# Peptides against a protein of PDB entry 5GWM, part 1

Scores and structures below are computed, not measured.

Target 1, 52 residues: chain A of PDB entry 5GWM
Amino acid sequence: DSAISKEDEERYQKLVTENEQLQRLITQKEEKIRVLRQRLVERGDAKGTELN
Below, numbering starts at 1 at the first letter of every chain, in headers, positions and changes, except where a header shows other numbers.
Peptide ipSAE was made for these designs. It is ipSAE averaged over its two directions, with the distance scale d0 held at 1.0 Angstrom where the peptide's residues are scored. Compare it between designs on one protein only; published cut-offs may not apply.
The geometry check fails a fold that doesn't show the stated peptide or that is severely misdrawn somewhere.

## One batch from the design tools (peptide; made by RFdiffusion4; aimed at target 1 K32 R37 R43)

Design b1_p8_5
Pose (drawn by RFdiffusion4):
Structure b1_p8_5 (pose): chain A 52 residues (1-52), chain P 8 residues (1-8)
Amino acid sequence: as target 1 above (52 residues)
Amino acid sequence: EELIEELE
């Protein structure tokens, strides 16, 4: 592409890379916290305190 | 894991 140079590409490629990293990092915690969620359900802490 | 322990 004459307009879309290496510039636009590198910016996009690195960006998708950022996405791939931390979306995994989330899942790791989520799956484990998901179990905590169930446990918190028995405690009644499922909602916590959301006054906002 | 440490984060879960802190949360518990």

Design b1_p8_6
Pose (drawn by RFdiffusion4):
Order: C-alpha cells, then sequence, then structure tokens
Structure b1_p8_6 (pose): chain A 52 residues (1-52), chain P 8 residues (1-8)
C-alpha cells in the first residue's frame, strides 16, 4: 500500500501483540477467581459492596 | 495464585 506504510503496520501489529498478552493474563486470574466467586457465593460475598 | 490465597 502506498498510504499504509510500515508505520501504520507496525503500530497495528504491536497493538494486537499487546492485546494477546494481557487478555491471557486476565484469563489466568479469571478462571481461578471464578472458583473464588462460587465460594464467595456461599459466603454471600458474591456481590461485595457496589454502592456506585 | 498468592493473590487469590490472600483473597481467600
Amino acid sequence: as target 1 above (52 residues)
Amino acid sequence: EEEIEELE
């Protein structure tokens, strides 16, 4: 592409890379916290305190 | 894991 140079590409590529990284880091905690969620359900802490 | 344990 004459308009879309290496610039636009690199910015995009690195950006998708950022996405891949931290979305995985989320899922690691989520799955484990998900179990904590169920446990918190028995405690009644499922909601916590959301006054906002 | 340590963070979850602290939360438990």

## One batch from the design tools (peptide; made by RFdiffusion4, then SolubleMPNN; aimed at target 1 I26; its pose is not in this set)

Design b1_p9_6_s1
Fold by OpenDDE base, seed 3:
Structure b1_p9_6_s1 (fold): chain B 52 residues (1-52), chain A 9 residues (1-9)
Amino acid sequence: as target 1 above (52 residues)
Amino acid sequence: VEELRKRLE
């Protein structure tokens, strides 16, 4: 039984936690971009369409 | 959006 070392488990849990934090930040930025694009469409301001 | 994902991977 190759028991994962306690150190390897602690490293893995840090990476999982960091990944979850980064994913939350991505989702928040995606929603902000969606809202900004919608506001530009509603205003008729064609100059914002290059936010890819 | 897609360019941000590619920079965080």
Scores: peptide ipSAE 0.056, ipTM 0.672, DockQ to the pose 0.170
OpenDDE base, seeds 1, 2, 4, 5: peptide ipSAE 0.051, 0.047, 0.039, 0.051; ipTM 0.665, 0.643, 0.639, 0.663; seed 2 fails the geometry check

## One batch from the design tools (peptide; made by RFdiffusion4, then SolubleMPNN; aimed at target 1 I4; its pose is not in this set)

Design b1_p10_5_s1
Fold by OpenDDE base, seed 5:
Structure b1_p10_5_s1 (fold): chain B 52 residues (1-52), chain A 10 residues (1-10)
Amino acid sequence: as target 1 above (52 residues)
Amino acid sequence: SELEELRKQL
């Protein structure tokens, strides 16, 4: 029975934890982008479209 | 842009 090694399990758990941290960071950046876009719309600044 | 730099930090 090809059970994964303890070393492979530890590598997997590290990647899972890192992935969860990256997902939290993505959510935080998406919220920051949403807030910045809303402020650009409220100011009527045409620069928001050119600034990506 | 500020928005591009925010995306590059991922």
Scores: peptide ipSAE 0.089, ipTM 0.726, DockQ to the pose 0.016
OpenDDE base, seeds 1, 2, 3, 4: peptide ipSAE 0.082, 0.063, 0.082, 0.071; ipTM 0.715, 0.675, 0.714, 0.710; seeds 2, 3, 4 fail the geometry check

## One batch from the design tools (peptide; aimed at target 1 L22 K32)

Design b1_p11_6 (made by RFdiffusion4)
Pose (drawn by RFdiffusion4):
Structure b1_p11_6 (pose): chain A 52 residues (1-52), chain P 11 residues (1-11)
Amino acid sequence: as target 1 above (52 residues)
Amino acid sequence: PPLPPLPPVEL
């Protein structure tokens, strides 16, 4: 592409890379916290305190 | 510049 240079590409590529990193880091915690969610259901802490 | 790679979270 004459308009879309290495500039736009590198910015995009690195951005997708950022997405891939932290979306995985979320899932690691989420799966484990998901179990805590169930456990918190028995405690009634499922909702916590959301006054906002 | 890109964000540095982060290691996996240990839980």

Design b1_p11_8 (made by RFdiffusion4)
Pose (drawn by RFdiffusion4):
Structure b1_p11_8 (pose): chain A 52 residues (1-52), chain P 11 residues (1-11)
Amino acid sequence: as target 1 above (52 residues)
Amino acid sequence: PPPLPPLPPFP
């Protein structure tokens, strides 16, 4: 592409890379916190305190 | 900008 140079590409490629990294990091915690969610259901802490 | 550095896995 004459307009879309290495510049636009590198910016996009590195961006998708950022996405791949932390979305995984979320899932690691989520799956484990998901179990905590169930446990908190028995405690009634499922909602916590959301006054906003 | 460069991508973020890798982090260790969550225990």

Design b1_p11_8_s2 (made by RFdiffusion4, then SolubleMPNN; from b1_p11_8 with P1R F10V)
Fold by OpenDDE base, seed 2:
Structure b1_p11_8_s2 (fold): chain B 52 residues (1-52), chain A 11 residues (1-11)
Amino acid sequence: as target 1 above (52 residues)
Amino acid sequence: RPPLPPLPPVP
């Protein structure tokens, strides 16, 4: 009986909750990147990553 | 070249 200790279950649940928060943050950043790329395309500045 | 004007804020 590999009964997970109550402490290990509480640690696991904290990691699950943190991962859900991180996933929401990733999705928010991905949407911001999408909108920025779209605005660069619409502006014709898609050539403007001349980091020169 | 003059810098391009900033993009409008992302929501």
Scores: peptide ipSAE 0.112, ipTM 0.741, DockQ to the pose 0.045
OpenDDE base, seeds 1, 3, 4, 5: peptide ipSAE 0.108, 0.106, 0.103, 0.104; ipTM 0.735, 0.730, 0.722, 0.728

## One batch from the design tools (peptide; made by RFdiffusion4, then SolubleMPNN; aimed at target 1 I26; its pose is not in this set)

Design b1_p12_1_s3
Fold by OpenDDE base, seed 1:
Structure b1_p12_1_s3 (fold): chain B 52 residues (1-52), chain A 12 residues (1-12)
Amino acid sequence: as target 1 above (52 residues)
Amino acid sequence: LLEKLEKLEELA
């Protein structure tokens, strides 16, 4: 069993940090999508109200 | 630290 080097641990920690950063970015984009969808719904409802 | 090393071994 090759002992895990300090370099291998540092590489692992970099991957963990990158994964966390990517997860935060995904969450931010999902929130933006939610806001855009909500604005589309609100505009659809406004058009329906104007027709009535 | 030990759990992180175990996870690194599982990936290797």
Scores: peptide ipSAE 0.055, ipTM 0.635, DockQ to the pose 0.017
OpenDDE base, seeds 2, 3, 4, 5: peptide ipSAE 0.043, 0.045, 0.046, 0.055; ipTM 0.614, 0.620, 0.612, 0.629; seed 2 fails the geometry check

Design b1_p12_2_s4
Fold by OpenDDE base, seed 5:
Structure b1_p12_2_s4 (fold): chain B 52 residues (1-52), chain A 12 residues (1-12)
Amino acid sequence: as target 1 above (52 residues)
Amino acid sequence: EVEELKKKLEEL
């Protein structure tokens, strides 16, 4: 098995680290979307109760 | 080579 060069290993570790950072950012955005959707439901229910 | 980096990425 051809041993990967030190330069290719450093490039790989940068990609792994960037991928982990991007995955954390995705999770944060997904949670923010969840919270915003929940607030829209709660505001929709509040407007539905004022029309009776 | 980019192909060796792809193999390591498939091992994750």
Scores: peptide ipSAE 0.047, ipTM 0.624, DockQ to the pose 0.043
OpenDDE base, seeds 1, 2, 3, 4: peptide ipSAE 0.044, 0.046, 0.047, 0.047; ipTM 0.617, 0.621, 0.621, 0.620

Design b1_p12_3_s2
Fold by OpenDDE base, seed 5:
Structure b1_p12_3_s2 (fold): chain B 52 residues (1-52), chain A 12 residues (1-12)
Amino acid sequence: as target 1 above (52 residues)
Amino acid sequence: LEELKKELEKLK
C-alpha cells in the first residue's frame, strides 16, 4: 500500500484547519445577526408600548 | 472533508 505522502496529509490538515476557521467566522456572523434581530424586536416592543 | 479522510485512510 502506498503510504499517504506527508504532503497529502499536510494538505488535508490545512483544509481541516481552514474549515474550522470558516466555522468560527460563520458563528460570529450568526451571533451578530441574532443581536441585530433582538434589537429590532426590542425597538418594536418599545413602540408598541408607547402606542398603548 | 470526510471523503478526503476516507481516501487518505484507503492510502494507508
Scores: peptide ipSAE 0.047, ipTM 0.606, DockQ to the pose 0.125
OpenDDE base, seeds 1, 2, 3, 4: peptide ipSAE 0.038, 0.049, 0.040, 0.043; ipTM 0.577, 0.574, 0.583, 0.594; seed 2 fails the geometry check

Design b1_p12_6_s1
Fold by OpenDDE base, seed 2:
Structure b1_p12_6_s1 (fold): chain B 52 residues (1-52), chain A 12 residues (1-12)
Amino acid sequence: as target 1 above (52 residues)
Amino acid sequence: DLRKKLEELKKE
């Protein structure tokens, strides 16, 4: 017998879905940062590599 | 991990 209310289960499912969406967004931003850093290295722009 | 925890809560 589940001691959790149907409303609490629905809230938890929303948080799981939101967390998965946020994790995908983090991965996309990390890849974008990687690509931008690589372009700065290829340009010889040392000022961009010293700041991060 | 969170999906596993949801499945645990559904089995209680």
Scores: peptide ipSAE 0.045, ipTM 0.631, DockQ to the pose 0.066
OpenDDE base, seeds 1, 3, 4, 5: peptide ipSAE 0.044, 0.041, 0.038, 0.045; ipTM 0.624, 0.602, 0.594, 0.628

Design b1_p12_6_s3
Fold by OpenDDE base, seed 5:
Structure b1_p12_6_s3 (fold): chain B 52 residues (1-52), chain A 12 residues (1-12)
Amino acid sequence: as target 1 above (52 residues)
Amino acid sequence: DLRKKLEELKKK
């Protein structure tokens, strides 16, 4: 039985926590990209309505 | 259970 050391458990928990932090950062960047794309669409639509 | 997941990783 490979008893997991307390140190191995703590190292794994650090990696899990880091992964969760990175996932939050990814979500924040994706939301920023979404908002920027939406503003580009709205500016395109505003130009399209000025040409019609 | 994190201990169970680490044991599964060590058995591969």
Scores: peptide ipSAE 0.044, ipTM 0.612, DockQ to the pose 0.049
OpenDDE base, seeds 1, 2, 3, 4: peptide ipSAE 0.042, 0.042, 0.040, 0.042; ipTM 0.607, 0.610, 0.594, 0.617

## One batch from the design tools (peptide; aimed at target 1 E30 I33 R39 L40)

Design b2_p13_1_s1 (made by RFdiffusion4, then SolubleMPNN; its pose is not in this set)
Fold by OpenDDE base, seed 3:
Structure b2_p13_1_s1 (fold): chain B 52 residues (1-52), chain A 13 residues (1-13)
Amino acid sequence: as target 1 above (52 residues)
Amino acid sequence: KLKELEELEKRYE
């Protein structure tokens, strides 16, 4: 008999949506960290090639 | 919000 109330369903859907948004934000930050690390390596290699 | 979601899910399990 415990049909979820409309208010509880709306609360659940908000939490699901927020969790999905947070997961997307984590992925975006991880990709940004990857790109920054790659640029750091490329700048290190460029400095190594300029010193040679 | 993951903990709050998991606590909500457990009430409707």
Scores: peptide ipSAE 0.050, ipTM 0.630, DockQ to the pose 0.019
OpenDDE base, seeds 1, 2, 4, 5: peptide ipSAE 0.031, 0.035, 0.033, 0.033; ipTM 0.614, 0.599, 0.599, 0.598; seed 1 fails the geometry check

Design b2_p13_3_s4 (made by RFdiffusion4, then SolubleMPNN; its pose is not in this set)
Fold by OpenDDE base, seed 3:
Structure b2_p13_3_s4 (fold): chain B 52 residues (1-52), chain A 13 residues (1-13)
Amino acid sequence: as target 1 above (52 residues)
Amino acid sequence: LLEKLEELERRYE
């Protein structure tokens, strides 16, 4: 049984935690991009409705 | 960071 050393387990858990933090940042940026795209569409549609 | 996690996982397979 290659028992994972306590140091290796602590390193693994740090990497897992940091990966989760990075994934949250990615999700936040993706949501921001979605909101910006939606605002662009709404402004485009508003201009289209003003032209009609 | 994902790459480093995957490298660590492979060492303990």
Scores: peptide ipSAE 0.062, ipTM 0.652, DockQ to the pose 0.020
OpenDDE base, seeds 1, 2, 4, 5: peptide ipSAE 0.041, 0.039, 0.042, 0.042; ipTM 0.616, 0.679, 0.628, 0.631; seed 2 fails the geometry check

Design b2_p13_4 (made by RFdiffusion4)
Pose (drawn by RFdiffusion4):
Structure b2_p13_4 (pose): chain A 52 residues (1-52), chain P 13 residues (1-13)
Amino acid sequence: as target 1 above (52 residues)
Amino acid sequence: ELEEIEELEELRE
């Protein structure tokens, strides 16, 4: 592409890379915290305190 | 355990 140079590409490529990294980091915690969520259901802490 | 949920919510934000 004459308009879309290496500049736009590198910016996009690195961006998708950022996405891939931290979405995985979320899933790791989420799956484990998901179990905690169930445990907190028995405690009644499922909702916590959301006054906002 | 609640602190870990809050940390996950902050990470998602």

## One batch from the design tools (peptide; made by RFdiffusion4, then SolubleMPNN; aimed at target 1 R37 R39 L40; its pose is not in this set)

Design b2_p14_3_s2
Fold by OpenDDE base, seed 5:
Structure b2_p14_3_s2 (fold): chain B 52 residues (1-52), chain A 14 residues (1-14)
Amino acid sequence: as target 1 above (52 residues)
Amino acid sequence: KELEELEKRAEEAE
């Protein structure tokens, strides 16, 4: 059982927090894409939404 | 693009 250093644990917790933030941003962008696609269908717009 | 770059950074942080 290798003891993790306090510095490595603090780095890991930062990465976990960053990952959770990025996952929330991904979910928000996916929902925005869904809404924009739905609005294009509702308006009958000839141009699709570009993904980034 | 921005979404793909966010997914990549999220994967690197796991």
Scores: peptide ipSAE 0.035, ipTM 0.631, DockQ to the pose 0.040
OpenDDE base, seeds 1, 2, 3, 4: peptide ipSAE 0.023, 0.034, 0.033, 0.024; ipTM 0.548, 0.632, 0.625, 0.546; seed 2 fails the geometry check

Design b2_p14_4_s1
Fold by OpenDDE base, seed 4:
Structure b2_p14_4_s1 (fold): chain B 52 residues (1-52), chain A 14 residues (1-14)
Amino acid sequence: as target 1 above (52 residues)
Amino acid sequence: EKLKELEELEKRYE
């Protein structure tokens, strides 16, 4: 049974940590996009009410 | 890459 070498385990843990960091960054960008879209909708609604 | 897609999408709303 080819046991995973300590070096391969350390490489895997680095990739897991990097992936978790990238997932956090993706979530932050998605939330920022959500907020920007919401502000655009609110400005559109305000402009629509001023035109009526 | 999903991060690059999100960065390009963010720039359209700035």
Scores: peptide ipSAE 0.035, ipTM 0.596, DockQ to the pose 0.332
OpenDDE base, seeds 1, 2, 3, 5: peptide ipSAE 0.034, 0.034, 0.034, 0.033; ipTM 0.599, 0.594, 0.591, 0.595

## One batch from the design tools (peptide; aimed at target 1 L25 K32)

Design b2_p15_1_s1 (made by RFdiffusion4, then SolubleMPNN; its pose is not in this set)
Fold by OpenDDE base, seed 2:
Structure b2_p15_1_s1 (fold): chain B 52 residues (1-52), chain A 15 residues (1-15)
Amino acid sequence: as target 1 above (52 residues)
Amino acid sequence: EKEFKELLEKLEKEL
């Protein structure tokens, strides 16, 4: 069993931390997209109801 | 209408 070197473990932990940070950023952008889409729907529905 | 466009622009600038 080739024990993972301390340097390889430190590199792995950096990648894990970076991946977690990127995942948080993705989630924040996805929430903004959700809000934008919701506002577009609300605006579309308002225009659709004024035509009836 | 302007307030809606301003809201979208604010959300898009930070995307």
Scores: peptide ipSAE 0.114, ipTM 0.751, DockQ to the pose 0.141
OpenDDE base, seeds 1, 3, 4, 5: peptide ipSAE 0.109, 0.104, 0.123, 0.117; ipTM 0.748, 0.745, 0.754, 0.754; seeds 1, 3, 4, 5 fail the geometry check

Design b2_p15_4 (made by RFdiffusion4)
Pose (drawn by RFdiffusion4):
Structure b2_p15_4 (pose): chain A 52 residues (1-52), chain P 15 residues (1-15)
Amino acid sequence: as target 1 above (52 residues)
Amino acid sequence: EELIEELEEENEELE
């Protein structure tokens, strides 16, 4: 592409890379916290305190 | 980068 140069590409490529990294880091905690969620259900802490 | 390091540390602590 004459308009879309290496510039736009690199910016996009690195951006998708950023996405891949931290979405995985979320899933790791989520799956484990998901179990905590169930456990918190028995404690009634499922909602916590959301006054906002 | 800092954000990724922090998220990695949180995951390590959680494990």

Design b2_p15_5_s2 (made by RFdiffusion4, then SolubleMPNN; its pose is not in this set)
Fold by OpenDDE base, seed 5:
Structure b2_p15_5_s2 (fold): chain B 52 residues (1-52), chain A 15 residues (1-15)
Amino acid sequence: as target 1 above (52 residues)
Amino acid sequence: EKELEELEKKTQEFL
């Protein structure tokens, strides 16, 4: 059984931590995109209601 | 070492 080296374990833990940070950033950007899309829809609906 | 440093630089560009 090739025991994982201490260096490989430290490298793995760094990549796990960075992956968790990137996943949080993705979620924050997705929420920002959702809010911006909602504001664009509301502006489109406001223009559509002024034209009817 | 160098490969991990390159990954850390790429991650920092996206954060």
Scores: peptide ipSAE 0.047, ipTM 0.630, DockQ to the pose 0.106
OpenDDE base, seeds 1, 2, 3, 4: peptide ipSAE 0.045, 0.047, 0.045, 0.045; ipTM 0.625, 0.614, 0.630, 0.628

## One batch from the design tools (peptide; aimed at target 1 E18)

Design b2_p16_1_s3 (made by RFdiffusion4, then SolubleMPNN; its pose is not in this set)
Fold by OpenDDE base, seed 5:
Formats: C-alpha cells, sequence, structure tokens
Structure b2_p16_1_s3 (fold): chain B 52 residues (1-52), chain A 16 residues (1-16)
C-alpha cells in the first residue's frame, strides 16, 4: 500500500496551483508585450507614411 | 510513488 502521504499530496496540490498561477501571469505578460509591439509597429508605420 | 513522480514533474515545469 503505497499510501500517498498527506504531506506529498498537499505539496503536489500547492505546486499545481502555483504553476497554474504562474502560467496565467505569463499569458498576461505575453499579451501585454504583443499589444505594445503592435502599437510600436503602428507608430512606425504612421511615421513611414508621413515621409511618403 | 506515483505522487513523488508527479511532484518532480511539476517542479520541473516550474523551472522551465
Amino acid sequence: as target 1 above (52 residues)
Amino acid sequence: SEIRKKIEEEEKKKKE
């Protein structure tokens, strides 16, 4: 009977929850970076169109 | 144990 220690189960659940939170934070930062890059491109294109 | 393996997998995922 490899009874999973309650301590091992609690540790696993904490790691799962932490990794899910970190993944959400990564996704939010990646989306923010995408939006900022898009705004930089749009501003660059606006300057390029004024020079033509 | 299977849970020790799962803990190791989640610890690896956190480091990536």
Scores: peptide ipSAE 0.211, ipTM 0.810, DockQ to the pose 0.060
OpenDDE base, seeds 1, 2, 3, 4: peptide ipSAE 0.211, 0.203, 0.207, 0.204; ipTM 0.808, 0.808, 0.808, 0.807

Design b2_p16_2_s4 (made by RFdiffusion4, then SolubleMPNN; its pose is not in this set)
Fold by OpenDDE base, seed 5:
Structure b2_p16_2_s4 (fold): chain B 52 residues (1-52), chain A 16 residues (1-16)
Amino acid sequence: as target 1 above (52 residues)
Amino acid sequence: ELEEEIEKLEKEMKEK
């Protein structure tokens, strides 16, 4: 019976953990982008029109 | 300047 090796399971778990970490970083950046875009809306600025 | 910071964050997301 071809059970995956312990080494293959450990490699898989590392990839799962890395994927979860990267997904958390993506979500944090998406939220930061949302907040910055909301500040532009609150100022009445169009995206890409002001240097501040 | 908020647009450059947005562009920077969008670029960093694409590289991950």
Scores: peptide ipSAE 0.131, ipTM 0.751, DockQ to the pose 0.034
OpenDDE base, seeds 1, 2, 3, 4: peptide ipSAE 0.133, 0.130, 0.128, 0.129; ipTM 0.751, 0.750, 0.750, 0.750; seeds 1, 2, 4 fail the geometry check

Design b2_p16_3 (made by RFdiffusion4)
Pose (drawn by RFdiffusion4):
Structure b2_p16_3 (pose): chain A 52 residues (1-52), chain P 16 residues (1-16)
Amino acid sequence: as target 1 above (52 residues)
Amino acid sequence: LEELKEELEELKEELE
C-alpha cells in the first residue's frame, strides 16, 4: 500500500500483540477468581460492596 | 493507534 506504510503496520501489529498478552493474563486470574466467586456466593460476598 | 497502545500498556501495568 502506498499510503499504509510500515508505520501504520508496525503500530497495528504491536497493538494486537499488546492485546494478546494481557487478555491471557486476565484469563488466568479470572478462571481462578471464578472459583472464588462461587465460594464467595456461599459467604454472600458475591456482590461485595458496589455503592456507585 | 499510539494512544491505544499507551492505554493497553497502562492496563498491563495495572494487571501486573

Design b2_p16_7 (made by RFdiffusion4)
Pose (drawn by RFdiffusion4):
Structure b2_p16_7 (pose): chain A 52 residues (1-52), chain P 16 residues (1-16)
Amino acid sequence: as target 1 above (52 residues)
Amino acid sequence: LEELSEELEELKEELE
């Protein structure tokens, strides 16, 4: 592409890379916290305190 | 794209 240079590409490529990194990091915690969620259901802590 | 990268960097720091 004459308009879309290496500049726009690198910015996009690195950006998708950023997405792939931390979306995984989330899943790791989420799956484990998901179990805590169930356990918190028995405690009644499922909702916590959301006054906002 | 630069603004989105900065937002993703902040989100990564918050997740660490």

## One batch from the design tools (peptide; aimed at target 1 L22 Q23 I26 K29)

Design b2_p17_3 (made by RFdiffusion4)
Pose (drawn by RFdiffusion4):
Structure b2_p17_3 (pose): chain A 52 residues (1-52), chain P 17 residues (1-17)
Amino acid sequence: as target 1 above (52 residues)
Amino acid sequence: EEVEELQKLLEELEELE
């Protein structure tokens, strides 16, 4: 592409890379916290305190 | 925008730990 140079590409590529990294990092915590969520259901802490 | 949202979600999960 004459308009879309290496510039736009690198910015996009690195950006998708950023997405891949931390979406995984989230899943790791989420699956484990998900179990905690169930356990918190028995404790009634499922909601916590959301006054906002 | 998507990266920022994902960073916020990761921070919220870290606070829950």

Design b2_p17_4 (made by RFdiffusion4)
Pose (drawn by RFdiffusion4):
Structure b2_p17_4 (pose): chain A 52 residues (1-52), chain P 17 residues (1-17)
Amino acid sequence: as target 1 above (52 residues)
Amino acid sequence: EELEEKLEELEELEEEL
């Protein structure tokens, strides 16, 4: 592409890389915290305190 | 940025637990 140079590409590529990194990092915590969610259901802490 | 905010929220939940 004459307009879309290495510049636009590198910016995009690195961006998708950022996405792949931390979406994984979320899943690791989420699956574990998901179990805590169930446990918190028995405690009634499922909602916590959301006054906003 | 939205993914970073979600990760911070999960880190805060871990600290509270």

Design b2_p17_6 (made by RFdiffusion4)
Pose (drawn by RFdiffusion4):
Structure b2_p17_6 (pose): chain A 52 residues (1-52), chain P 17 residues (1-17)
Amino acid sequence: as target 1 above (52 residues)
Amino acid sequence: EELEELEELEEELEELE
């Protein structure tokens, strides 16, 4: 592309890379916290305190 | 603490999207 240069490409490529990294980091905690969620259901802490 | 860290990561992902 004459308009879309290496500039726009690198910015996009690195951005998708950023997405890939931390979306995984989330899943790691979420699956484990998910179990905590169930456990918190028995405690009644499922909701916590959301006054906002 | 673990939930707060998860929420921060979710906010960071939303900013990247």

Design b2_p17_6_s3 (made by RFdiffusion4, then SolubleMPNN; from b2_p17_6, 8 letters changed)
Fold by OpenDDE base, seed 5:
Structure b2_p17_6_s3 (fold): chain B 52 residues (1-52), chain A 17 residues (1-17)
Amino acid sequence: as target 1 above (52 residues)
Amino acid sequence: SDLEELRQLREKLKELQ
């Protein structure tokens, strides 16, 4: 069985860490998008109440 | 294998970027 080199293992661990960091960043951006969408809905509701 | 997992992680990173 061809064991992976120490260099490949180090590259693997870097990719794992980077993937986890990117996943956290995506989650943060998704939450920010949710908040912005909610603010747009609230502004739309405010305009609707002003029209009534 | 860890080598195949490394390849899969590389592809996942490309999809995230």
Scores: peptide ipSAE 0.048, ipTM 0.633, DockQ to the pose 0.087
OpenDDE base, seeds 1, 2, 3, 4: peptide ipSAE 0.040, 0.039, 0.040, 0.039; ipTM 0.640, 0.637, 0.638, 0.637; seeds 1, 3, 4 fail the geometry check

Design b2_p17_6_s4 (made by RFdiffusion4, then SolubleMPNN; from b2_p17_6, 7 letters changed)
Fold by OpenDDE base, seed 2:
Structure b2_p17_6_s4 (fold): chain B 52 residues (1-52), chain A 17 residues (1-17)
Amino acid sequence: as target 1 above (52 residues)
Amino acid sequence: DEVEELKKLREKLKELE
């Protein structure tokens, strides 16, 4: 059985951890974009109601 | 390329399972 070297395993785990951190950052940015879009809609609706 | 290195290490890990 070809065992992976300890160095290769440590390198792999570092890249896995970095990928998980990047995925969390993407999710946080997507949620922030959603919240900002919702606030723009609410402000647009408020202006529409003031013009009527 | 770090992504290609990750893929290569993933394949090595899969061969151990």
Scores: peptide ipSAE 0.069, ipTM 0.642, DockQ to the pose 0.036
OpenDDE base, seeds 1, 3, 4, 5: peptide ipSAE 0.050, 0.045, 0.045, 0.040; ipTM 0.620, 0.621, 0.622, 0.630

Design b2_p17_8_s4 (made by RFdiffusion4, then SolubleMPNN; its pose is not in this set)
Fold by OpenDDE base, seed 5:
Structure b2_p17_8_s4 (fold): chain B 52 residues (1-52), chain A 17 residues (1-17)
Amino acid sequence: as target 1 above (52 residues)
Amino acid sequence: DLRERLEKIQKELEELK
């Protein structure tokens, strides 16, 4: 019976927590990139209206 | 890189199962 050592269980729980944190950070960065791209489009449209 | 670190953690998690 490969009983996971207490140290391996503690390591596993830390890795699970870090995995969830990194997934959230990636999602937040992807959303920020989306918002920045949208603002660039909106600014491009504003510059197009000044040329009239 | 966050994705590279995520992939490493996911690999370590699979090795502990």
Scores: peptide ipSAE 0.282, ipTM 0.833, DockQ to the pose 0.645
OpenDDE base, seeds 1, 2, 3, 4: peptide ipSAE 0.280, 0.274, 0.280, 0.279; ipTM 0.833, 0.831, 0.833, 0.833

## One batch from the design tools (peptide; aimed at target 1 E30 R39)

Design b2_p18_1_s4 (made by RFdiffusion4, then SolubleMPNN; its pose is not in this set)
Fold by OpenDDE base, seed 1:
Parts: structure tokens; sequence; C-alpha cells
Structure b2_p18_1_s4 (fold): chain B 52 residues (1-52), chain A 18 residues (1-18)
């Protein structure tokens, strides 16, 4: 059992929380990119349907 | 604040069990 100091444990806790927050932010940005790509496809398909 | 602290304690518990 590597007894880490209380200060190192608190630093680890902060980093884990920050990593979880960053991972949520990544997922939100990826979903926003997906939605924007889908809207571009729908606008492309709408233009394809108006040209027929 | 309490929910964030609880999640930190759960993450530490998993790290100490590895």
Amino acid sequence: as target 1 above (52 residues)
Amino acid sequence: KEEVEKRREEALKKFEEE
C-alpha cells in the first residue's frame, strides 16, 4: 500500500474531477459536430429534392 | 458540492482497489 500524502490524494481527486469535466465537454462538442453535419446533409438533400 | 465530493471518493476507492 503506497500511502500517498493527503495533499497528493487531494491533487489526484482534483485531476479526476477535471478529467471527467473535460470528457463531458468533449462529448458535448462531438454531439454538436454531429448535429451540424446532419443539418448540412439535410440542406444538401433539400437542394437535391428541389432540383428534381 | 456534496455530489462532486462523493464522486471523487468513489473514484479514489476504485484507484486504491487496483
Scores: peptide ipSAE 0.084, ipTM 0.671, DockQ to the pose 0.024
OpenDDE base, seeds 2, 3, 4, 5: peptide ipSAE 0.084, 0.079, 0.080, 0.077; ipTM 0.671, 0.652, 0.664, 0.644

